# Ledger of designs, part 83: peptides against a protein of PDB entry 7AE7

Target 1, 321 residues: chain A of PDB entry 7AE7
Amino acid sequence: KVYKDLREFLEVLEQEGQLIRVKEEVNPEPDIAAAGRAAANLGKNQPAVFFEKIKGYKYSVVTNVHGSWQNHALMLGLDKNTSTKDQFYELNRRWDKFPVPPNVVKREAAPCKENVIDKDINLFEILPLYRINEQDGGFYISKASVVTADPEYPDDFNKLNVGTYRIQVKDRDRVGIQALAMHDIAVQLEKAEAENKPLPIAITIGNNPLVTFMASTPVGYNQNEYEFVGALQDGVPMDIVKSDLYDHLYVPAGSEVVLEGHIIPRVRTVEGPFGEFPGSYSGARLQCEVKIDRITHRTNPIFENLYLGIPWTEIDYLMAL

## One batch from the design tools (peptide; aimed at target 1 E125 D171)

Design b2_p29_5_s4 (made by RFdiffusion4, then SolubleMPNN; from b2_p29_5, 16 letters changed)
Fold by OpenDDE base, seed 3:
Structure b2_p29_5_s4 (fold): chain B 321 residues (1-321), chain A 29 residues (1-29)
Amino acid sequence: as target 1 above (321 residues)
Amino acid sequence: DEEEELKKKLEEIEEKNKERNRAAEAAFL
């Protein structure tokens, strides 16, 4: 089975009993994080947790989407009881199909384009933001697929990078991003900052689960994560659409939310602390700042966010494959 | 106390999901 978007995957998770739907109104804090910890304590078959109603917000949250081997099997369109060994075998078999070029769809065919916000941008109106850990220095977007390109080769699709980075909300229209030297985005940012130019960016939230998986998987600088998504879909191309602000940036057609903007050149602001692991906080650091210039989103967007809590967190599953 | 109550609620929902899945598997046999 191939999924076009997060919603098709969540439907399968719910059918397969790998999704818990919380219909009662919850408080953003501490209930979302507490429910995540509770779900992790259910043992080996950790379900995704879907919160339909968050107090003070309009939209829903889903966590722990990749939080089990069953969810990983279903992501690959396999039986939920497929062994980890057979999942790895199938993953490797499909990996050899690279490259599978994506389909570029028209703007009118892309669900991520259903709504547009280009003025009075307020991230808190679109995303039900909460502290993931009690001691976090702010609100984090921890499960975004961030799209950037090489500013010297903007038309080279093979240099288009889709990566996962720690993102702290700084203001209504600003986020801090952690671009480490080991990330392909850091190479692209260095080139932009050398010329004192903004780096164009699209921060995509709530994607096809294979997009989120590939954004968390290191690939070569001249390899496109979308072409691996097509390979992992057993040779079925994924659907992408051109960003609204940038001709050279393509986003998943089915994204729940797309934050389009730029990294401000040579600006560094305080970011953190963030609880990356249980009992381990990364201290406050000077990190890059992104200005959000445009938002596109699906009607009733789902905020997919990372679950953090116990060893074998969702991060450990995303890193173990 | 709230985390333990939430854990219990999630366990109840998981058991209901397992029952639903067993019923669905039995409908394909």
Scores: peptide ipSAE 0.086, ipTM 0.632, DockQ to the pose 0.015
OpenDDE base, seeds 1, 2, 4, 5: peptide ipSAE 0.007, 0.032, 0.000, 0.000; ipTM 0.343, 0.474, 0.277, 0.276; seed 5 fails the geometry check

Design b2_p29_6 (made by RFdiffusion4)
Pose (drawn by RFdiffusion4):
Structure b2_p29_6 (pose): chain A 313 residues (1-149, 158-321), chain P 29 residues (1-29)
Amino acid sequence: KVYKDLREFLEVLEQEGQLIRVKEEVNPEPDIAAAGRAAANLGKNQPAVFFEKIKGYKYSVVTNVHGSWQNHALMLGLDKNTSTKDQFYELNRRWDKFPVPPNVVKREAAPCKENVIDKDINLFEILPLYRINEQDGGFYISKASVVTANKLNVGTYRIQVKDRDRVGIQALAMHDIAVQLEKAEAENKPLPIAITIGNNPLVTFMASTPVGYNQNEYEFVGALQDGVPMDIVKSDLYDHLYVPAGSEVVLEGHIIPRVRTVEGPFGEFPGSYSGARLQCEVKIDRITHRTNPIFENLYLGIPWTEIDYLMAL
Amino acid sequence: AEEELEEAEKLAKEQKERVEKEQKERMEK
């Protein structure tokens, strides 16, 4: 099976006993992060946890979506009990199908274009933002796929919420931004960027894939789907930016020129906090989202947690 | 460089406070 969006994958997870629904209202902190750690602590057949009600927020949160070998196998469309070695072989075989060009769809057909917010941008009205770890510098978007511009790149970068319509980003960690970053800051011009949340599991998996192999990213997702192309749609504001047609939330924005502010600290996969450093800020100019969006976020702590599964094979 | 760092730290603090305040106000409602 191939998933057009996060919601089909969540449906498969729930049918397979790999998704737990929390119906009672929970507080943002520390409840969501504590549940994410507990789900990771179950050791075997760790499920995704779906929070339907978060105090003070309108929408729902899902966590630990990739956090088990069962979830990982279901992401690949295999039986949930497929051994880790067999999943490795299946990924090795599909790796060679690269490239599979993506299908570009019309705006009216992309579920991520159902709702548009073009003014008075407020991330909190859409995303139930919360603190992941006690010493984090702020509320984080820890599982977004970021699109920048065959020269289109998709990657995962931790994003700290700094204001209703502003976030932080480590721009010098996106090694295609950095030639256009010099030109843009030298000329005081903004650099367009797209932040996608709540994606097909293979899109997130591709976004965590090593940068050393300069692939075409979306064409790699079609390879992981064993030859089935993925659907991508052009962003509202920037014609050279394409986002997954099924994303739950799309934040279209730009990197603010000549602005460096304190970002962090935040957790890193070796199990420790990073330090606080001066980093770039991104202004959100537009939000498009699916009706009743789901905030797919990720808990990070002492290994093994979901990030280890996203990096393993 | 020291002055620019102090300004960056002040601005980051103010931004953080606004973010935490909005969440608190939402919870109180």

Design b2_p29_6_s1 (made by RFdiffusion4, then SolubleMPNN; from b2_p29_6, 20 letters changed)
Fold by OpenDDE base, seed 3:
Structure b2_p29_6_s1 (fold): chain B 321 residues (1-321), chain A 29 residues (1-29)
Amino acid sequence: as target 1 above (321 residues)
Amino acid sequence: SEAELKAALEREAEARKKVEEEVEKRIKE
């Protein structure tokens, strides 16, 4: 089975008993993070947790989408009881199908384009933001697939990067992004900053699960993550659409929310602390700042965010593969 | 189930409170 978007995957998770739906209104803090930790403590069959109603917010949150081997099996369109060994075998078999070029769909066919906000941008109106850890220095977006391109080769689709980075909300229309030297985005940013130019960026939230998986999987600088998504879909192309602001940036057609903007050149602001591991916080750092210039989103967008818990975090499953 | 999640939340809150109390004790020693 291939999933077009997060919603199709969540439907399958629910059908397979791998999603808990919380229908009662919850407080964003501490209830979401606490529920995440509670779900992690349910053992090896960790379900996703879907919060339908969050006090003070209009939209829903889902967490722990990739938080178990069962969820990983389902992500690959396999039986939920598929052994880890067989999942790896199938993953490797499909990996050899790279590259599978994506389909570029029309704007009118892309669910992520259902709604547009281009004035008075307020991230808090679109995303039910909460602190993941009690001592976090702010609100984080932790499962975004961030799209950037090489500013010297903007039309080279092979250099289009889709990565996962720590993103802190700084203001209604600004986020901090952690671009480390080991990330492809850092190479692209260095080129833009050398010319004192903004780096175009699209921060995509709530994607089909294989996009999120590939965004968390290191690939070569000249390899496109969307072409691996097609490979992991056993040769079925992924659907992408042009961003509204940039002809050279393509986003998943089914994204719940797309934040389009630019990294401000040569600006660094304080970001953190963030609890990367239970009881371990990364210190505050100077990180890049993104100005959000446009938002597109699905009607009733689902905010997918990372669950961090003991003993295994969702990130451990994303990075262990 | 939602009920199991609520029960797990309560257990975690109790466990956290115990850890906080133990940490506070250790900081005061």
Scores: peptide ipSAE 0.032, ipTM 0.413, DockQ to the pose 0.018
OpenDDE base, seeds 1, 2, 4, 5: peptide ipSAE 0.023, 0.019, 0.029, 0.015; ipTM 0.483, 0.454, 0.485, 0.441

Design b2_p29_6_s2 (made by RFdiffusion4, then SolubleMPNN; from b2_p29_6, 17 letters changed)
Fold by OpenDDE base, seed 1:
Order: C-alpha cells, then structure tokens, then sequence
Structure b2_p29_6_s2 (fold): chain B 321 residues (1-321), chain A 29 residues (1-29)
C-alpha cells in the first residue's frame, strides 16, 4: 500500500484500529497533550489521535501518526503486526531502490493548492496552535517537512533539502526555525547570509507519512529526500508540485498546509524553550526567523503535530527506523 | 553585543505577547 497523502494514511490507521477519533470539542491546552498521553497509556498499540474540534479553531489536529511500530508497519504498507525486524528488513530492501524520482504534477492537480492565502496572513486561522508541553516558550510546528535549496545551485534537484526542524510560531506571519549547523538547511542559509539574501523556504505540514519519515532521516547533501520516499514506496514515485513563490522549490502535492516564505538574512530572534523530552527542555536560543509570504492549503486542512509523552515519544519511532 | 541581545529579547517578548493574545482571543470566541 502506498499513500498519496496524510488522509489516505489516517483512513488506513482508522480501519486498522490505530487511530482514535476525538469528536467532542477539546481545549487546545491541556486537552490535546492530555489525550495524547492517555492514548499512549493504552499499551503497545499507540494509536494516532485525531481531534475533530478544538475550541477557538476551525480545523483539526492529528498527533502520534508515527507513534508506534504498528503505525510504522502500516506506513510501509505492511501488516500492522509486522515485527520490527521485518520492518527493518523491508526498509533496507527498499532503500536500495534509491533513487526513485518523484512525479512533478501540475498546480491544478495538487490538493495542497486548493486554497490560497496571500495577504493578511494569520497562522492561527489555518493551524490550531497549542503548546505541546506546558513549559514551552510558545506554539510549535514540530512535524513539518521543510523544503529549501542550495542558493548557489537552485536548479540542482539533488541539493533540494526536505528536513524536519523545530519551528516556533513568533507572530501571525512569522516563525522561528532551529537551523543547526549539522543540518543541510544551515549550509544553505550560510550561503544566502553571506550575500545578505533571503533563503527561500516552504514549510509543509500534514504529508504522506514517508515524507515526514524521510524529512526526519539524515541523508547526503546531494541526495533528495523525495527520491528516497519513492524508494520506500517500493519504487512508486511520490507526487510533488512546484511552490507558488519559487520555481526551484517543490512541495508534496498532497500537503495539508504549505507555508511559503523566506528566512530573513542575518536576523536572529529568541526561540524556545521547548520540551523535547519529559522534564528536558532545550533552552532558549537565538535562531533564524522565517517570514511567511504565502499559504496554500487543502480544504479543511489537518494540522499534523508531534506527540511528546511517556513512555515512548513519536521522535523515538521516527529516529528508530 | 549585550545591547543587541537585550533588544532581541525585548522584540521577542513583544512577539510572544502578540501570539499569546491572538490565541486567547481565538479561545474566547
């Protein structure tokens, strides 16, 4: 089984009993995090948790999409009871299929382009923002697949980077991004900042689960994560579409939300703290700031966000494979 | 450097206050 988007995966999770649907209206805090913790306590089958209604918001949240071995098996299109060993075997087998080039679809064929916001941008209108942890310094977007390119080689598709970074909401149209020196985005940003130029960026939310997985998996600077997604789809190409603002940036065609903008050159603002693990907070740092210039989104977009809870975090699963 | 950091912190505090206010307004509706 291959998934074109998050929705197809959530449908399978629900069919397989790996998704809990919360239909009653919840408060963004503390109910989302509390319900996530409660779901994690249901034992070995840590389901995704889908919140249909959030007070003060129009759209839905889903958490813990990758938060179990069963969900990882299903992501690979395997039986949910596939052993971890067999999942790794299959992952490695498929990895050898790299590269599998993506299909570039037309704008009109991309679900992420169904709606556009190009003025009066307000992230709170499109994303049900909440604190993941009680002590977080703000609202985080923690499962975004962030698309950037090498500003010296913008047409080199192999240098197109799709990564996962800690993103704090800073204003209606601004986010802080943690671009660490070990990340490919930091190399690209350094080149842009050397010339005092903005770095083009597309922050994609609610993707095909293998996109989210690969965005969290370090690859070579000259390797495209989308070509690994195709490999992990057992040779089935994924669908990408050109961003609206930038000819050289491609986003997953099925993304729930795409935040297009730029990293402001040579600007650093306070980001954090963020509770990466229970009782462990990454301190506040001066980090990059992104101006959001355009949003595209699916109708009734689903905000996929990270679950952080005991005993296993979703990060533990994303990094374990 | 210290003055720049202080200005950065002040701008951040203001931005954070705006974000918190926006959320509060959303939840109150």
Amino acid sequence: as target 1 above (321 residues)
Amino acid sequence: AAAELARARAREAEARARVEAERAERIAK
Scores: peptide ipSAE 0.276, ipTM 0.808, DockQ to the pose 0.906
OpenDDE base, seeds 2, 3, 4, 5: peptide ipSAE 0.196, 0.060, 0.033, 0.230; ipTM 0.728, 0.626, 0.651, 0.720

Design b2_p29_6_s3 (made by RFdiffusion4, then SolubleMPNN; from b2_p29_6, 19 letters changed)
Fold by OpenDDE base, seed 2:
Structure b2_p29_6_s3 (fold): chain B 321 residues (1-321), chain A 29 residues (1-29)
Amino acid sequence: as target 1 above (321 residues)
Amino acid sequence: AAAELAAALAREAAARAKVEELLKERIAK
């Protein structure tokens, strides 16, 4: 089984008894994080949790999508009871199919282009934002696949980077991003900042589960994560589409929300604190600032966000493979 | 502050109990 988008995966999770649907209205705080913690505490068969109604917001949230080995097996299109050993064997077998180039679809064929917001941008109108931890210094987008290119070689598809970074909401149209020196985005940002130029960026939310997986998996600077997604789909290409603002940035065609903008050169603003683990907060730091210039989204977009509740969180499963 | 914390903890406990109930209903089917 191959998934075009998050919605096809959530349908399979629900059919396999790996998703809980909360139909009643919840408070964004503390109910979402609390429910995520409860789901993570259930032991080996940790389900995703889908919140249909959130007080004060129009749209839904899903969390803990990658939060179990059963969900990882289903992501690979395997039986949910496939052993961790057999999952690793299948991952390695499929990895050898790299590269599998993606299909570039037309704008009119991409679900992420159903709606456009290009003025009066307000992230709180499109994303049901909440604090994951009580002491968090703000709202985080913790499960985005962030697309950037090498500003010296913008047309080199092999240098197109799709990564997962800590993103704090700063304002209606601004986010902070943690670009560490070890990340490919930091190399690209350094080149842009040397020339005092903005770095083009697309922050994609609610993706095909293999896109989210590969964005969390370290690869070489000259390797494209989308070509690995095609390999992990057993040789079936994934669908990508051009961003609206940048001809050289491609986003997953099925993304629930795409935030298009730029990293402001040589600007640093306070980011954090963030509860990376329960009771463990990273200090506040000066981090890069992104201005959001355009949003595209599916009708009734689903905000996929990371659950950070207990040791062996969803992030540990994403990093353990 | 203490009343807000107590109310937040009570809401958290209620939300948790509801998810646990939904989970039990799912395991029972």
Scores: peptide ipSAE 0.075, ipTM 0.615, DockQ to the pose 0.025
OpenDDE base, seeds 1, 3, 4, 5: peptide ipSAE 0.018, 0.019, 0.065, 0.014; ipTM 0.431, 0.455, 0.554, 0.393; seeds 4, 5 fail the geometry check

Design b2_p29_6_s4 (made by RFdiffusion4, then SolubleMPNN; from b2_p29_6, 19 letters changed)
Fold by OpenDDE base, seed 5:
Structure b2_p29_6_s4 (fold): chain B 321 residues (1-321), chain A 29 residues (1-29)
Amino acid sequence: as target 1 above (321 residues)
Amino acid sequence: AAAELAAALARDAEARARVEEELAKRIAE
């Protein structure tokens, strides 16, 4: 099975008994985190948790989408009981199919373009934001696939980077992003900041699960993550679409939410603390700031966010591969 | 480093207040 978007994957997770649907209204804090922890305690086959109704918000949250080996097997279109060994074998087999170029679809064919917000941007109107951990210094978007390009080679598709970064909500239309020196985005930002120019950025939320997986998987600077997604789909291309603001940035056609904007050059603001592990918080640091200039989103967008629970976090499954 | 962090906190103070206000509003609704 190949998935066009997050929704098709969530349907399969539910059919396979790997998704819990919370239908009762919950408070964003602490109920989302509490219910996530309760679901994680149901055993080794940790399901995704889908919250249909969140007090004060219009839209839903899903967490722990990648939070088990069963969910990972299903992501690959395998039987949910496929052994970890066989999953790795299949990953390696498909990896050798790289590159599988994506399909560039028309704007009218891209679900992420169903709605547009270009003024009076308020992230709280689109995303049901909450603190994941009690001591978090803010609200995090922890499972976004962030798209940037090389400002020196904007038309080189091989240098288009899709990565996962820690993102803190800073204002209604601003986010902090942790761009570490080892990340491809840091190379691109350095080039932009050398000229005191903004770095174009698209922060994509709620994607095809293989996009999220590849955004969390280190690849070469001259390798495109979308071409690996096609390889991991066993040779089926994924669908991408041009961003609205930037002709050289391409986003997944099926993204639930796309935050388009720019990294403000030579500006650093306080980011953190964040609970990366239960009982362990990263310190506050000066990090980059993104101005959100445009939002596109699907009707009734699903906010996919990371689950941080005991004993294993969703990060552990994303990084263990 | 401490002075830079203090300056950054001061610049972000109004933005942080708006974010906390927005959350409080959403929970109260």
Scores: peptide ipSAE 0.197, ipTM 0.747, DockQ to the pose 0.718
OpenDDE base, seeds 1, 2, 3, 4: peptide ipSAE 0.119, 0.025, 0.146, 0.045; ipTM 0.649, 0.517, 0.706, 0.597; seed 2 fails the geometry check

Design b2_p29_7 (made by RFdiffusion4)
Pose (drawn by RFdiffusion4):
Structure b2_p29_7 (pose): chain A 313 residues (1-149, 158-321), chain P 29 residues (1-29)
Amino acid sequence: KVYKDLREFLEVLEQEGQLIRVKEEVNPEPDIAAAGRAAANLGKNQPAVFFEKIKGYKYSVVTNVHGSWQNHALMLGLDKNTSTKDQFYELNRRWDKFPVPPNVVKREAAPCKENVIDKDINLFEILPLYRINEQDGGFYISKASVVTANKLNVGTYRIQVKDRDRVGIQALAMHDIAVQLEKAEAENKPLPIAITIGNNPLVTFMASTPVGYNQNEYEFVGALQDGVPMDIVKSDLYDHLYVPAGSEVVLEGHIIPRVRTVEGPFGEFPGSYSGARLQCEVKIDRITHRTNPIFENLYLGIPWTEIDYLMAL
Amino acid sequence: SLGDKGKENEEEVKEAYEESLKEKFSPEI
């Protein structure tokens, strides 16, 4: 099976006993992070946890989507009890199907274009943002796929919420931004960027894939789907930016020139906090989202947590 | 629309950001 969006994957997870629904209202902190840690602490057949009600927010949160070998196998379309070695072999075989060019779809057909917010941008109206770890510098978007510009790149970068319409990003960790970053800041021009949240599990998996192999990213997702191309759609504001047609939330924006502010600290996969450093800020110019969006976020702590599964094979 | 806790979290983020702007830096290129 191939998933067109996060919602089909969550359906499969729930049918397979790999998704727990929390119906009672929960507080943003520390409840969501505590549940994410507990789900990771179950050790075997760790499920995704779906929070339907978060105090003070309108929409729902899902966490630990990738956080088990059962979830990982279901992401690949295999039986949930497929051994880790057999999943490794299946990934090794599919790796060679690269490249599989993506299908470009019209705007009206992309579920991520159902709702548009073009003014008075407020991330909190859409995303139930919360603190992941006690010493984090702020509320984080920890599982976004970021699109920048064969020269189109998709990657995962921790994103700290700074304001209703502004976030932080480590721009010197995106090693295709940094030739356009010099030109843009030298000429005081903005650099377009797209932040996608709530994606097909293989899109997130591809976004966590090592940068050393300069692939085409979306063409790699078609390979992981064993030759089935993925659907992508052009962003509203920037014609050279394409996002997954099924994303729950799309934040279209730009990197603000000549602005450095304190970002962090935040957790890193080796199990420790990072330090606070001066980093770039991204202004959100537009939000498009699916009706009743789902905030797919990730808990990070002492290994093993969901990030280890996203990096393993 | 946000409830009281959502509005509190949004204000907390706004206040923390205003504090960070005291150390804002603009690089020379």

Design b2_p29_7_s1 (made by RFdiffusion4, then SolubleMPNN; from b2_p29_7, 16 letters changed)
Fold by OpenDDE base, seed 4:
Structure b2_p29_7_s1 (fold): chain B 321 residues (1-321), chain A 29 residues (1-29)
Amino acid sequence: as target 1 above (321 residues)
Amino acid sequence: MLGEEGKKLEEEVEKRYKERLKSREEPVV
């Protein structure tokens, strides 16, 4: 099975008994984190948790989507009971198919383009934001696939980077992003900041599960994560679409939400603290600031966010393959 | 529809999150 978007994957998770649907209204805090923790603490067959109704918000949240070996098997379109060994064997077999170039679809064919917000941007109207951990210094978007390009080679598709970074919401139209020196985005940002130019960015939320997986998987700076997604789809290309603001940035056609904007050059603001592990917080740091200039989103967008907790949580599964 | 195992997972998640809500409404005296 190949998935076009998050919704097709959530449908399969629900069919396979790997998704819990919470239909009652929940409080953003502490209910989302508590239910995610409950799911992770089952020890085996950890399900995704889908919250249909969140108090004070219009839209839904899903967490723990990659939270088990069963969910990883299903992500690969395998039987949910496929062993970790056989998943790893199949992953490596498919990895050797790289590159599988994506299909570029028209804007009108991309579900992520159903709705547009280009004025009066307010992230809180689109995303049911909550603190993942009680002591977090703010609201985090922790499971976004962030698209950037090399500003010196913007038309080099092999230098298009799709990465997962810690993103703190700073204001209605501002986010902080943690671009560490080990991240490909840091190389691209350094080039932009050398010229005092903004770095174009698209922050994509609620993707095909293999996009999220590849965005968390380190690849070479001259390798495109979308071409690996096609390889991991056993040679079926994924669908991408041009961003609305930038001809050189491509986003997954099926993204639930796309935040298009720019990293403000040579600006650093306080980001954190963030609970990377239960009882361990990374300290507050000066990090980059993104201005959001445009949002595109599906109708009734699903906010996919990480559950963070004791190993093995979703983040540990994303990093273990 | 969740199978029998899926229903047990739902019940356990629902139980644990409801227990967590109660534990926060108790003032740390």
Scores: peptide ipSAE 0.121, ipTM 0.694, DockQ to the pose 0.020
OpenDDE base, seeds 1, 2, 3, 5: peptide ipSAE 0.026, 0.042, 0.061, 0.028; ipTM 0.567, 0.592, 0.631, 0.569

Design b2_p29_7_s2 (made by RFdiffusion4, then SolubleMPNN; from b2_p29_7, 14 letters changed)
Fold by OpenDDE base, seed 4:
Structure b2_p29_7_s2 (fold): chain B 321 residues (1-321), chain A 29 residues (1-29)
Amino acid sequence: as target 1 above (321 residues)
Amino acid sequence: MLGEEGKKLEEEVRERYKEELKSREVPEV
């Protein structure tokens, strides 16, 4: 099975008994993190948790989507009971198919383009934001696939980077992003900041599960994560679409939400603290600031976010393969 | 429809979710 978007994957998870649907209204805090922890603490067959109604918000949240070996098997389109060994074997077999170039679809064919917000941007109207941990210094978007390009080679598709970074919401139209020196985005940002130019960015939320997986998987700076997604789809290309603001940035056609904007050059603002583990916070740091200039989103967008806690959580599964 | 295993998993997560909510309402004293 190949998935076009998050919704097709959530449907399969629900069919396979790997998704719990919470239909009652929940409080964003602490209910989402509590249910995510409860799911992770099952020790095996950890389900995704889908919250249909969140108090004070219009839209839904899903967490723990990659939270188990069963969910990883299903992500690969395998039987949910496929052994970790056989998943790893199949992953490596498919990895050797790289590159599988994506299909570029027209804007009109991309579900992520159903709605546009280009004025009066308010992230809180689109994303049911919550603190994952009570002591978090703010609201985090922890499971975004962030698209950037090399500003010196913007038309080099092999230098298009799709990465997962810690993103703190700062304001209605501002987010902080943690671009560490080990991340490909840091190389691209350094080039932009050398010229005092903004770095174009698209922050994509609620993707095909293999996009999220590849965005968390380190690849070479001259390798495109979308071409690996096609390889991991056993040679079926994924669908991408041009961003609305930038001809050189491509986003997953099926993204639930796309935040298009720019990293403000040579600006650093306080980011954190963030709870990486229960009772352990990474300290506050000066990090980059992104201005959001445009949002595109599906109708009734699903906010996919990480559950964070003691190993093995969703983040540990994403990093273990 | 969730199979018997899926229903058991839903019940287990719902129980643990309720326990986890109660544990967070207790201030760390």
Scores: peptide ipSAE 0.178, ipTM 0.740, DockQ to the pose 0.020
OpenDDE base, seeds 1, 2, 3, 5: peptide ipSAE 0.154, 0.153, 0.165, 0.140; ipTM 0.722, 0.722, 0.726, 0.703

Design b2_p29_7_s3 (made by RFdiffusion4, then SolubleMPNN; from b2_p29_7, 20 letters changed)
Fold by OpenDDE base, seed 2:
Structure b2_p29_7_s3 (fold): chain B 321 residues (1-321), chain A 29 residues (1-29)
Amino acid sequence: as target 1 above (321 residues)
Amino acid sequence: MLGPEGEKLQKEVEERYAKDLASRETPVV
């Protein structure tokens, strides 16, 4: 089984008994984090948790999507009871199919383009934002696949980076991003900042589960994560679409939400604290600031966000493969 | 509809969720 988007994966998770659907209206805090923790703490068969109704918000949240070995097996289109060993074997077998170039689809064929917001941007209107931990210094987008390119080689598709970074919501149209020196985005940002230029960015939310997996998997700077997604789809290309603002940025065609904007050059603002690990907070740090300039989104977009809690959580499963 | 395993899993998460919420409503004295 190959998934075009998050929705096709959530349907399979629900069919396989690996999705809990909360139909009653929940409070964003503490209810989302509490239910995510409850799911993660099952020790096995940890389900995704889908919140249909969130008080004060229009749209839904899903968390813990990658939160178990069963969910990882299903992500690979395997039987949910496939052993971890056999999942690793299959992952390695498919990895050798790299590169599998993505299909570039037309704008009209991309579900992420169904709706556009290009004025009066307010992230709180499109994303049901909540604190994962009570001591978090704000609202985080913790499971985005962030798309950037090399400013010197913007048309070199092999240097198109799709990474997972910690993103704090700073304002209605501003986010802080944690670009550590070890991340490919930091190399690209350094080049842009050397010239005092903005770095174009697309922050994509609610993707094909293999996009989210590959965005969390370190690859070479000259390797495109989308070409690995095609490899992990056993040689089936994924669908990407050109961003609206930038000719050189491509986003997953099926993304629930795409935040298009730029990293403001040579600006650093306070980010955090954030609960990176259970009971441990990173201190407040100076991080990069992104201006959001355009949003594209699916109708009734699903906010996929990471559940952070006691190991083994979703992040541990994403890093264990 | 969730299968029997899904219903069992949902119930277990709901029970843990309720317990987690109840533990937070107790003021740390």
Scores: peptide ipSAE 0.285, ipTM 0.753, DockQ to the pose 0.020
OpenDDE base, seeds 1, 3, 4, 5: peptide ipSAE 0.082, 0.175, 0.072, 0.027; ipTM 0.641, 0.706, 0.638, 0.573

